Peptides against a protein of PDB entry 3NZW. Designs and how they scored, part 11

Target 1, 212 residues: chain A of PDB entry 3NZW
Amino acid sequence: TTTLAFRFQGGIIVAVDSRATAGNWVASQTVKKVIEINPFLLGTMAGGAADCQFWETWLGSQCRLHELREKERISVAAASKILSNLVYQYKGAGLSMGTMICGYTRKEGPTIYYVDSDGTRLKGDIFCVGSGQTFAYGVLDSNYKWDLSVEDALYLGKRSILAAAHRDAYSGGSVNLYHVTEDGWIYHGNHDVGELFWKVKEEEGSFNNVIG
Target 2, 222 residues: chain B of PDB entry 3NZW
Amino acid sequence: QFNPYGDNGGTILGIAGEDFAVLAGDTRNITDYSINSRYEPKVFDCGDNIVMSANGFAADGDALVKRFKNSVKWYHFDHNDKKLSINSAARNIQHLLYGKRFFPYYVHTIIAGLDEDGKGAVYSFDPVGSYEREQCRAGGAAASLIMPFLDNQVNFKNQYEPGTNGKVKKPLKYLSVEEVIKLVRDSFTSATERHIQVGDGLEILIVTKDGVRKEFYELKRD

## One batch from the design tools (peptide; aimed at target 1 A20 M45 G48, target 2 P127)

Design b1_p11_6 (made by RFdiffusion4)
Pose (drawn by RFdiffusion4):
Structure b1_p11_6 (pose): chain A 212 residues (1-212), chain B 222 residues (1-222), chain P 11 residues (1-11)
Amino acid sequence: as target 1 above (212 residues)
Amino acid sequence: as target 2 above (222 residues)
Amino acid sequence: SFAPSVQFRHF
């Protein structure tokens, strides 16, 4: 798995791969590793497929309960804490998840929280999570600027996941893109690496190693 | 020491058509190198036009299917006999499985039916509730032998329009019930040839707007 | 041993 999310001038970019594995067995190439908590909240998934899916879906129900009770959209900080505190209760039981809670509130602006099953919870501008995280860091860190256009930022996030899908045997399938502004998240499509790779290689001239 | 799990072999297969779906499984049940039964059904009609199979440790598979069937029964009792849609059944199965997160049902489960638009639907599950809707899925012992074949023959993977210089992908025309049954039978004859835990018989459950139908085919017994 | 298809899925 490879997931990333980063803040910039135009808000937040979220990109994930879609591969699921059972060891060296490719279990699926079409899994959804991003969950839409609500119109302004996204959650990313890495680690145990069932743990992530189950607890992040549960998180969505907890966020909705907050809105009914408080008559107000839950903050990114509080939403990430609900998951962080839940996972902490299970520390030592073998839950396995690397997660990112990304969203926007008038109160907080663009906001990103890294939350994992160790109980770690971190606010930050840039995170890459999963077996392919270092491959995504390599491309994302060397081309990142706060002042990226929405178009360039969307591409970098896409390109970074592509770099991970290429080098990490446990990442691949397709790339799912999202952009987060104060008007909520905007889905920017599912890009199959099967075509995205060759297209990027030709148009960019990169991936100069693989013979085409 | 005591091991609460065993492996009863078997292979299951699910394919979704435009307005139908199928869930197939061999009827052989095994322990180690012996055959417990040459005919022990492993795919079940659970009502509300849903078929399911939980393959792996059979005791767990039976307990799960039994618990799900009872779940559909109570769904009717608690919701004025409302039909349980396949999507709702899938989320329900997720909770049943994740409920044993720390002592899992050791099964790979697949269900089939039609969605609320009458389209064919297939869902497959991880032992602890991870699930996704799909066009087709092989489960069980021969899953590693069959899933590649389905990616090729059902979703036309790696296939291109001849003469397009590999530029145009083979279109995703959709399979009829007849063409699906062929792929299923071929899949199981192939699996029976290469995997020692697959054989004896093949039972297919076909689901349409008219309900659930069954077809049976013999397989090599060796 | 169980086939990989029966084993736990990971992202």

Design b1_p11_6_s1 (made by RFdiffusion4, then SolubleMPNN; from b1_p11_6, 7 letters changed)
Fold by OpenDDE base, seed 2:
Structure b1_p11_6_s1 (fold): chain B 212 residues (1-212), chain C 222 residues (1-222), chain A 11 residues (1-11)
Amino acid sequence: as target 1 above (212 residues)
Amino acid sequence: as target 2 above (222 residues)
Amino acid sequence: APAPAVQEWYL
């Protein structure tokens, strides 16, 4: 898996691959690694598929309950804390989760929290999570600026996942791309890695390790 | 050392059509190199136009199916005989599987039916309850032999329009029930040739708006 | 916990 999220002047970009594996077996190329908790809040998944899917779905329910009880959308801080508290209760039980909770509230603005199964909870501007995270960071860190245009930011997110999909055997399939603004998240499509690779190679003159 | 799990072999596959879905399984049940049964059905009609199979360790599979059937029953009791939708069934099965997260059912689960729009639906589960809706999925012993075939023949992977120099992919289209049945039969006959844990018989459950139909075909018995 | 013959999916 490779997931990433970063804050910039235009909000948040979230980009993820779609491969699931079982050992050397490619279990799926089409997994949704982003949960849309509400129109303003996203969760990303890396690690055990069932652990992530089950508990982030559960988190979605808790967020909805918060909204019903408090008559206000849950903050990104509170949502991430709920998940962090939950996984901490299971510490040592063998859960495998690397998650990002990304969203926008009027109180917080665009916000990203990293939460993993070790109980770590971090607020930050840039995170890459998964087996391909180092490959994504290589591209992302080299090109990231706060002042990126929305178009450039979207491309950078997509391009970073593509780099990881190219080098990480456990990442691939497609890139799912999101832009989070004050008006909520916007889905920017599913981009097949095979097609995207050749397009990017041609347009950039990159990936010269591969003969076309 | 004691192992609480067994492996009863077999293979299952599901394919979703436009207005139908199929779930098929061989009828061989084995332990090690011994055939326990040449006809032990492992694909079940669970009511509400939902068919289910949990392939791997048969004791776990049977337990899971029984629990799900019971869940359907209680769903009707609690919700005025409301039909359980396939997506709700999938969520319920996730909870059944994940409820044993730390002592999993040794099974690959597939369900098939129609979604609320009447479109064919196949959901597959890992042993601990992650699930995904797909157009096709193979599970069990020969899944690695069948799944690539389904990628090619259902999802038209690696196929391009002639004369386009590989630039235009073969367009996706739904397959007819007849075509799907052909693919299922070819999948299982091929798997039977190359896998000792697959054979004897093939049972196919076809779900349409009119209900569940069963078909049976003989497979190689060696 | 014992690992099943059918492997868990990882992302």
Scores: peptide ipSAE 0.478, ipTM 0.815, DockQ to the pose 0.490; fails the geometry check
OpenDDE base, seeds 1, 3, 4, 5: peptide ipSAE 0.468, 0.475, 0.470, 0.465; ipTM 0.801, 0.815, 0.811, 0.807; seeds 1, 3, 4, 5 fail the geometry check

Design b1_p11_6_s2 (made by RFdiffusion4, then SolubleMPNN; from b1_p11_6, 5 letters changed)
Fold by OpenDDE base, seed 4:
Structure b1_p11_6_s2 (fold): chain B 212 residues (1-212), chain C 222 residues (1-222), chain A 11 residues (1-11)
Amino acid sequence: as target 1 above (212 residues)
Amino acid sequence: as target 2 above (222 residues)
Amino acid sequence: SFPPSVQEWYL
């Protein structure tokens, strides 16, 4: 898996691959590694598929209950804390989760929290999570700046996942891309890595380690 | 040391059509290198037009299917005989699986039916309870032999329109029930040739708006 | 852990 999220002047970009594995077996190329908790809040998945899917779905239910009880959307801080508290209770039990909770509230603005099964909860502007995270960081860090246009930011997110898909055997399939703003998240499509790779190679003159 | 898990082999396969879905399984049950049964069905009609198979350790599979059938029964009791939708069934099965997160059912689960729009639906589960809806999925011993074939023949992977220099993919389209059954039969006959844990018989459950029907075909009995 | 014939999915 490779997931990433970063803040920039235009909000948040979230980009993830779609491969699931079972050892050397590619179990799926079409896994949804972003949960749409509500129109303003996303969760990303890395680690055990069932752990992430089950508990982030549970988180969605908790967030909805918050809205019903408090008559306002839950904050990104509170949502991430609920998940963090949950995994902390299971510390040592063997959960495997590397998650990012990304969203927008009027109070917080665009916000990203990293939460993992070790009990770590971090607020930050840039995170890459998964077996391919270092490959994604290599591209993302090299090109990131706060003042990116929305178009450039979307491309950078997509391009960083592509780099990871290229080098990490456990990442691939497609890139799912999101843009989060004050108006909520916008889905920016599913981009098959097989097609995207050749397109990017041609347009950039990159990936010269591969002969076409 | 004690091993709580067994492996009874076998293979299962689900394919969704436009207005139907198919879930198929061989009828061979094995332990190690011995055939326990040449006809032990592992695909079940669970009611509400949902068919289910949990392939791997048969004791775990049977337990899971029984629990799900019971869940359907209680759903009717609690909700005035409301039909359980396939998506709700999938969520329920996730909870059944994940409820044993730290001692999982040793099974690959597939269910098939129709969604609320009458479209064919196939859901697959890992042992711990992750799930996704797909057009096709193979599970069990010969899944690695069959799944790439399904990628090519159901999802048309690596197929391109003639004369486009590989630039235009073959368009996705639904397969007829006859086409699906052909693919299922070819999948299992091929798997039987190359995997000792697959064979004897093939049972296919077809789900349509009119209900569930069954077809049976002989496989190699080697 | 699982025997190789049935494995959990990892992302």
Scores: peptide ipSAE 0.522, ipTM 0.834, DockQ to the pose 0.629; fails the geometry check
OpenDDE base, seeds 1, 2, 3, 5: peptide ipSAE 0.507, 0.519, 0.519, 0.513; ipTM 0.822, 0.832, 0.833, 0.825; seeds 1, 2, 3, 5 fail the geometry check

Design b1_p11_6_s3 (made by RFdiffusion4, then SolubleMPNN; from b1_p11_6, 5 letters changed)
Fold by OpenDDE base, seed 4:
Structure b1_p11_6_s3 (fold): chain B 212 residues (1-212), chain C 222 residues (1-222), chain A 11 residues (1-11)
Amino acid sequence: as target 1 above (212 residues)
Amino acid sequence: as target 2 above (222 residues)
Amino acid sequence: SFAPAVQEWWL
């Protein structure tokens, strides 16, 4: 898996691959690694598929309950804290989760929290999570600027996942791309890596290690 | 050292059509290299036009299916005989599986039915309850033999329009029930040839708006 | 030999 999220002047970009594996077996190329918790809040998935899917769905329920009780959307801080508290209670039980909770509230603005099954909860501007995270960081860190346009930011997110998909055997399939703003998240499509690779190679003159 | 799990072999396969879905399984049940039964059905009609199979350790599979059937029953009791939708069934099964997260059911689960729009639906589960809706999925012993075939023949992977120099993919389209049955039969006959844990019989459950029907085909008995 | 028939999925 490779997931990433970063803040910039235009909000948050979230990009993820879609491959699931079982050992050397490609279990799926079409897994949804982003949960749409509510129109303003996203969760990303890396690690055990069931752990992530189950508990982030549970998180969604908790966020909805908050909204019903408080008549206000839950903060990104609170949502991420609920999840972190949960996984901390299971510390040592064998959960495997690397998650990013990304969202926008009027109080916080665009916000990203990293939460993992080790009990780590971090607020930050840039995170890459998964087996391909270092490959994604290589591209993302090299090109990141706060002042990126929305278009450039979307491309950078997509391009970073593509780099990871290229180098990480456990990442691939497609890139799912999101832009989060004050108006909520916007889905920017599913981009098949097979097609995207050749397009990017041609347009950038990159990936020169591949002849074709 | 004690191993609580067994492996009873077998293979299952789900394919969703436009207005139907199929879930098929061989009828061989084995332990190690011994055939326990040549006809032990592992695909079940669970009611509400949902068919289910949990392939792997048969004891766990049977337990899971029984629990799900019971869940359907209680759903009717609690909700005025409301039909359980396939997506709700999938969520319920996730909870059944994940409820044993730390001592999992040793099974690959597939369900098939129709979604609320009447479209064919196949859901597959890992042992601990992650699930995905897909057009097709093979599970069990010969899944690694069949799944690539399904990628090619159902999802048309690596197929391109002739004369386009590989630049235009073959368009996705729904398959007819007859085409799907052919693919299922070819899958299982092929798997039977190459995997000792697959054979004897093939039972196919076909879900349509009119209900569930069953077809049976002989497989090699070697 | 074939991979185990039953395995959890990883992302």
Scores: peptide ipSAE 0.500, ipTM 0.824, DockQ to the pose 0.700; fails the geometry check
OpenDDE base, seeds 1, 2, 3, 5: peptide ipSAE 0.454, 0.473, 0.498, 0.459; ipTM 0.793, 0.810, 0.824, 0.801; seeds 1, 2, 3, 5 fail the geometry check

Design b1_p11_6_s4 (made by RFdiffusion4, then SolubleMPNN; from b1_p11_6, 8 letters changed)
Fold by OpenDDE base, seed 4:
Structure b1_p11_6_s4 (fold): chain B 212 residues (1-212), chain C 222 residues (1-222), chain A 11 residues (1-11)
Amino acid sequence: as target 1 above (212 residues)
Amino acid sequence: as target 2 above (222 residues)
Amino acid sequence: APPPAVQEWWL
């Protein structure tokens, strides 16, 4: 898996691959690694598929209950804390989760929290999570600027996942891309790596390690 | 050292069409190198137009299917005989599987039916309850032999329009029930040739708006 | 540990 999220002047970009594996077996190329908790809140998935899918879906339920009880949307801080508290209770039981909780509230603005099954909870502006995270960071860090346009930011997210898909055997399939603003998240499509790779190679003159 | 799990072999396969879905399984049941049964069905009609198979350790598979059938029963009791939708069934099965997260059911689970729009639906599960809706899925012993074939023949992977220099993919389309049955039969006959845990018989459950139909075909008996 | 024939999915 490779997931990333970063804050910039235009909000948050979230980009993820879609491969699942079972050892050397490619179990799926079409896994949804972003949960849409509500129109303003996303969760990303890395690690055990069932652990992530089950508990982030559960988180969605908790967030909805908060909304019903408090008559307002849950904060990104509170949502991430709920998940963090949950996984901490299971510490040592063998859960495997690397997640980013990304969202927007009026109180917080665009916000990203990293939460993992070790009990780590971090607020930050840039995270890459998964087996391909270092490949994504290589591209993301080298091109990141706060002042990126929305278009450039979307491309950078997509391009970083593509790099990881290229180098990480456990990442691939497609890139799912999101833009989060004060108006909520916007889905920016599913981009098949097979097609995207050749397009990017041609347009950039990159990936010269591959001969077509 | 005691191993609580067995392996009863076999293979299952689900394919969704436009207005139907198919879930098929061989009828061979084995332990190690011994054939326990040449006809032990492992694909079941669970009611509400949902068919289910949990392939791997048969004791776990049977237990899971029984629990799900019971879940359907209680759903009717609690919700005024409301039909359980395939998506809700999938969520329920996730909870059944994940409820044993730390002592999993040793199975690959596939369900098939129609979604609320009447479109064919196949859901597949890992042993601990992650699930995905897909157009096709193979599970069990010969899944590694069949799944790439399904990628090619159902989802048309690595197929391109002639004369486009590989730039235009073969367009996706739904397959007819007849074409799906052909693919299922070819999958299982091929798997039987190369895998000792697959063979004897093939049972296919076809789900349509009119209900569940069963078909049976002989496979190699060696 | 369960036999490798049935593995959970990883992301």
Scores: peptide ipSAE 0.474, ipTM 0.810, DockQ to the pose 0.613; fails the geometry check
OpenDDE base, seeds 1, 2, 3, 5: peptide ipSAE 0.457, 0.465, 0.470, 0.463; ipTM 0.798, 0.812, 0.815, 0.805; seeds 1, 2, 3, 5 fail the geometry check

Design b1_p11_7 (made by RFdiffusion4)
Pose (drawn by RFdiffusion4):
Structure b1_p11_7 (pose): chain A 212 residues (1-212), chain B 222 residues (1-222), chain P 11 residues (1-11)
Amino acid sequence: as target 1 above (212 residues)
Amino acid sequence: as target 2 above (222 residues)
Amino acid sequence: SFPPSVQFRWY
């Protein structure tokens, strides 16, 4: 798995791969590793497929309950804490998840929280999570600028996941893109690496190693 | 020491058509190198036009299917006999499985039916509730032998329009019930040839707007 | 042993 999310001038970019594995067995190439908590909240998934899916879906129900009770959209900080505190209760039981809670509130602006099953919870501008995280860091870190256009930022996130899908035997399938502004998240499509790779290679001239 | 799990073999297969779906499984049940039964059904009609199979440790598979069937029964009792849609059944199965997160049902489960638009639907599950909706899925012992074949023959993977220089992908025309039954039977004759835990018989459950139908085919018994 | 298809799925 490879997931990333980063803040910039135009808000937040979220990109994930869609591969699921059972060891060396490719279990699926079409899994959704992003969950739409609500119109302004996204959650990313890495680690145990069932743990992530189950607890992030549950997180969505907890965020919805907060809105009914408080008559107000839950903050990114509070939403990430609900998951962080839940996972902490299970520390030592073997839950396995690397997660990112990304969203926007008038109160907080663009906001990103890294939350994992160790109980770690970190606010930050840039995170890459999963077996392919270092491959995504390599491309994302060397081309990142706060002042990226929405178009360039969407591409970098997409390109970074592509780099991970290429080098990490446990990442691949397709790339799912999102952009987060104060008007909520905008889905920017599912990009199959099967076609995205060759297209990027020709148009960019990169991936110069693989013979085409 | 005591091991609460065993492996009863078997292979299951699910394919979704435009307005139908199928869930198939061999009827052989095994322990180690012996055959417990040559005919022990492993795919079940659970009502509300849903078929399901939980393959792996059979005791767990039976307990799960039994618990789900009872779940559909109570769904009707608690919701004025409302039909349980396949997507709702899938989420329900997720909770049943994840409920044993720390002592899992050791099964790979697949369900089939039609969605609320009458389209064919297949859902497959991880032992602890991870699930996705799909076009087709092989489960059980021969899953590693069959899933590649389905990616090719059902979703036309790696296939291109001849003469397009591999530029145009083979279109995703959709399979009829007849064409699907062929792929299923071929899949199980192939699996029976290469996997020692697959054989004896093949039972297919076909689901349409008219309900659930069954077809049976013999397989090699060696 | 169980085949990978029966084992936990990971992202």

Design b1_p11_7_s1 (made by RFdiffusion4, then SolubleMPNN; from b1_p11_7, 3 letters changed)
Fold by OpenDDE base, seed 4:
Structure b1_p11_7_s1 (fold): chain B 212 residues (1-212), chain C 222 residues (1-222), chain A 11 residues (1-11)
Amino acid sequence: as target 1 above (212 residues)
Amino acid sequence: as target 2 above (222 residues)
Amino acid sequence: SFPPSVQEWWL
């Protein structure tokens, strides 16, 4: 898996691959590694598929209950804390989760929290999570600027996942791309890595380690 | 050291059509290199037009299917005989599986039915309870032999329109029930040739708006 | 741990 999220002047970009594996077996190329908790809040998945899917779905329920009780959308801080508290209670039990909770509230603005099954909870502007995270960081860090246009930011997110898909055997399939603003998240499509790779190679003159 | 899990082999396969879904399984049950049964059905009608199979360790599979059938019963009791939708069934099965997160059911689970719009639906589960709706899925011993075939013949992977220089993919389309049954039969006959844990018989459950139909075909009995 | 025929999915 490779997931990433970063803040920039235009909000948040979230980009993820779609491969699931079981050892050397490609279990799926079409897994949804972003959960749409509500129109303003996203969760990303890396680690055990069932752990991530189960507990992030549970998180969605907790967020909805918050809205019903408080008559207000849950904050990104509170949502991430609920998940963090949960996994901390299971510390040592063998849960495997690397998650990013990304969203927008009027109080917080665009916000990203990293939460993992070790009990770590971090607020930050840039995170890459998964077996391909270092490959994604290589591209993301080298091109990141706060002042990126929305178009450039979307491309950078997509391009970083593509780099990871190229080098990490456990990442691939497609890139799912999201843009989060004050109006909520916007889905920016599913981009098959096979097609995207050749397009990017041609347009950039990159990936010269592969002979066309 | 005691191993709580067995492996009873076999293979299962689900394919969704436009207004139908198919879930198929061989009828061979094995332990190690011994055939326990040549006819032990592992695909079940669970009611509400939902068919289910949990392939791997048969004891775990049977337990899971029984629990799900019971869940359907209680759903009717609690909700005035409301039909359980396939998506709700999938969520329920996730909870059944994940409820044993630290001692999982040793099974690969597939369910098939119709969604609320009457379209064919196939859901697959890992042992711990992650699930995905897919157009097709193979599970069990010969899944690695069948799944790539399904990628090519159901999802048309690596197929392109002639004369486009590989630039235009073959368009996705639904397959007829007859086409699906052909693919299922070819999948299992091929798997039987190359995998010792697959064979004897093939049972196919077809789900339509009119209910569940069963078909049976002989496989190699070697 | 699982025997190789049935494995959990990883992301």
Scores: peptide ipSAE 0.519, ipTM 0.832, DockQ to the pose 0.655; fails the geometry check
OpenDDE base, seeds 1, 2, 3, 5: peptide ipSAE 0.507, 0.516, 0.516, 0.510; ipTM 0.817, 0.829, 0.831, 0.822; seeds 1, 2, 3, 5 fail the geometry check

Design b1_p11_7_s2 (made by RFdiffusion4, then SolubleMPNN; from b1_p11_7, 4 letters changed)
Fold by OpenDDE base, seed 4:
Structure b1_p11_7_s2 (fold): chain B 212 residues (1-212), chain C 222 residues (1-222), chain A 11 residues (1-11)
Amino acid sequence: as target 1 above (212 residues)
Amino acid sequence: as target 2 above (222 residues)
Amino acid sequence: GFPPSVQEWWL
């Protein structure tokens, strides 16, 4: 898996691959590694598929209950804390989760929290999570700046996942891309890595380690 | 050392059509290198037009299917005989699986039916309870032999329109029930040739708006 | 852990 999220002047970009594995077996190329908790809040998945899917779905239910009880959307801080508290209760039990909770509230603005099954909860502007995270960081860190246009930011997110898909055997399939703003998240499509790779190679003159 | 898990082999396969879904399984049950039964069905009609198979350790599979059938029964009691939708069934099965997160059912689960729009639906589960809806999925012993074939023949992977220099993919389309049954039969006959844990018989459950029907075909009995 | 025939999925 490779997931990433970063803040920039235009909000948040979230980009993830779609491969699931079982050892050397590619179990799926079409896994949804982003949960759409509500129109303003996303969760990303890395680690055990069932752990992530089950508990982030549970988180969605908790967030909805918050809205019903408090008559306002839950904050990104509170949502991430609910998940963090949950995994902390299971510390040592063997859960495997590397998650990012990304969203927008009027109070917080665009916000990203990293939450993992070790009990770590971090607020930050840039995170890459998964077996391919270092490959994604290599591209993302090299090109990131706060003043990116929305178009450039979307491309950078997509391009960083592509780099990870290229080098990490456990990442691939497609890139799912999101842009989060004050108006909520916008889905920016599913980009098959097989097609995207050749397009990017041609347009950039990159990936010269592969002969076409 | 005590091992709580067994492996009874076998293979299962689900394919969704436009207005139908198919779930198929061989009828061979094995332990190690011995055939326990040449006809032990592992695909079940669970009611509400949902068919289910949990392939791997048969004791765990049977337990899971029984629990799900009971869940359907209680759903009717609690909700005035409301039909359980396939998506709700999938969520319920996730909870059944994940409820044993630290001692999982040793099974690969597939269910098939129709969604609320009458479209064919196939859901697959890992042992711990992750799931996704797909057009097709193979599970069990010969899944690694069959799944790539399904990628090519159901999802048309690596197929391109003639004369486009590989630039235009073959368009996705639904397969007819006859086409699906052909693919299922070819999948299992091929798997039987190359895997000792697959064979004897093939049972296919077809779900349509009119209900569930069954077809049976002989496989190699080697 | 599981025997190789049935494995949990990882992301």
Scores: peptide ipSAE 0.521, ipTM 0.833, DockQ to the pose 0.657; fails the geometry check
OpenDDE base, seeds 1, 2, 3, 5: peptide ipSAE 0.509, 0.519, 0.516, 0.509; ipTM 0.819, 0.832, 0.832, 0.822; seeds 1, 2, 3, 5 fail the geometry check

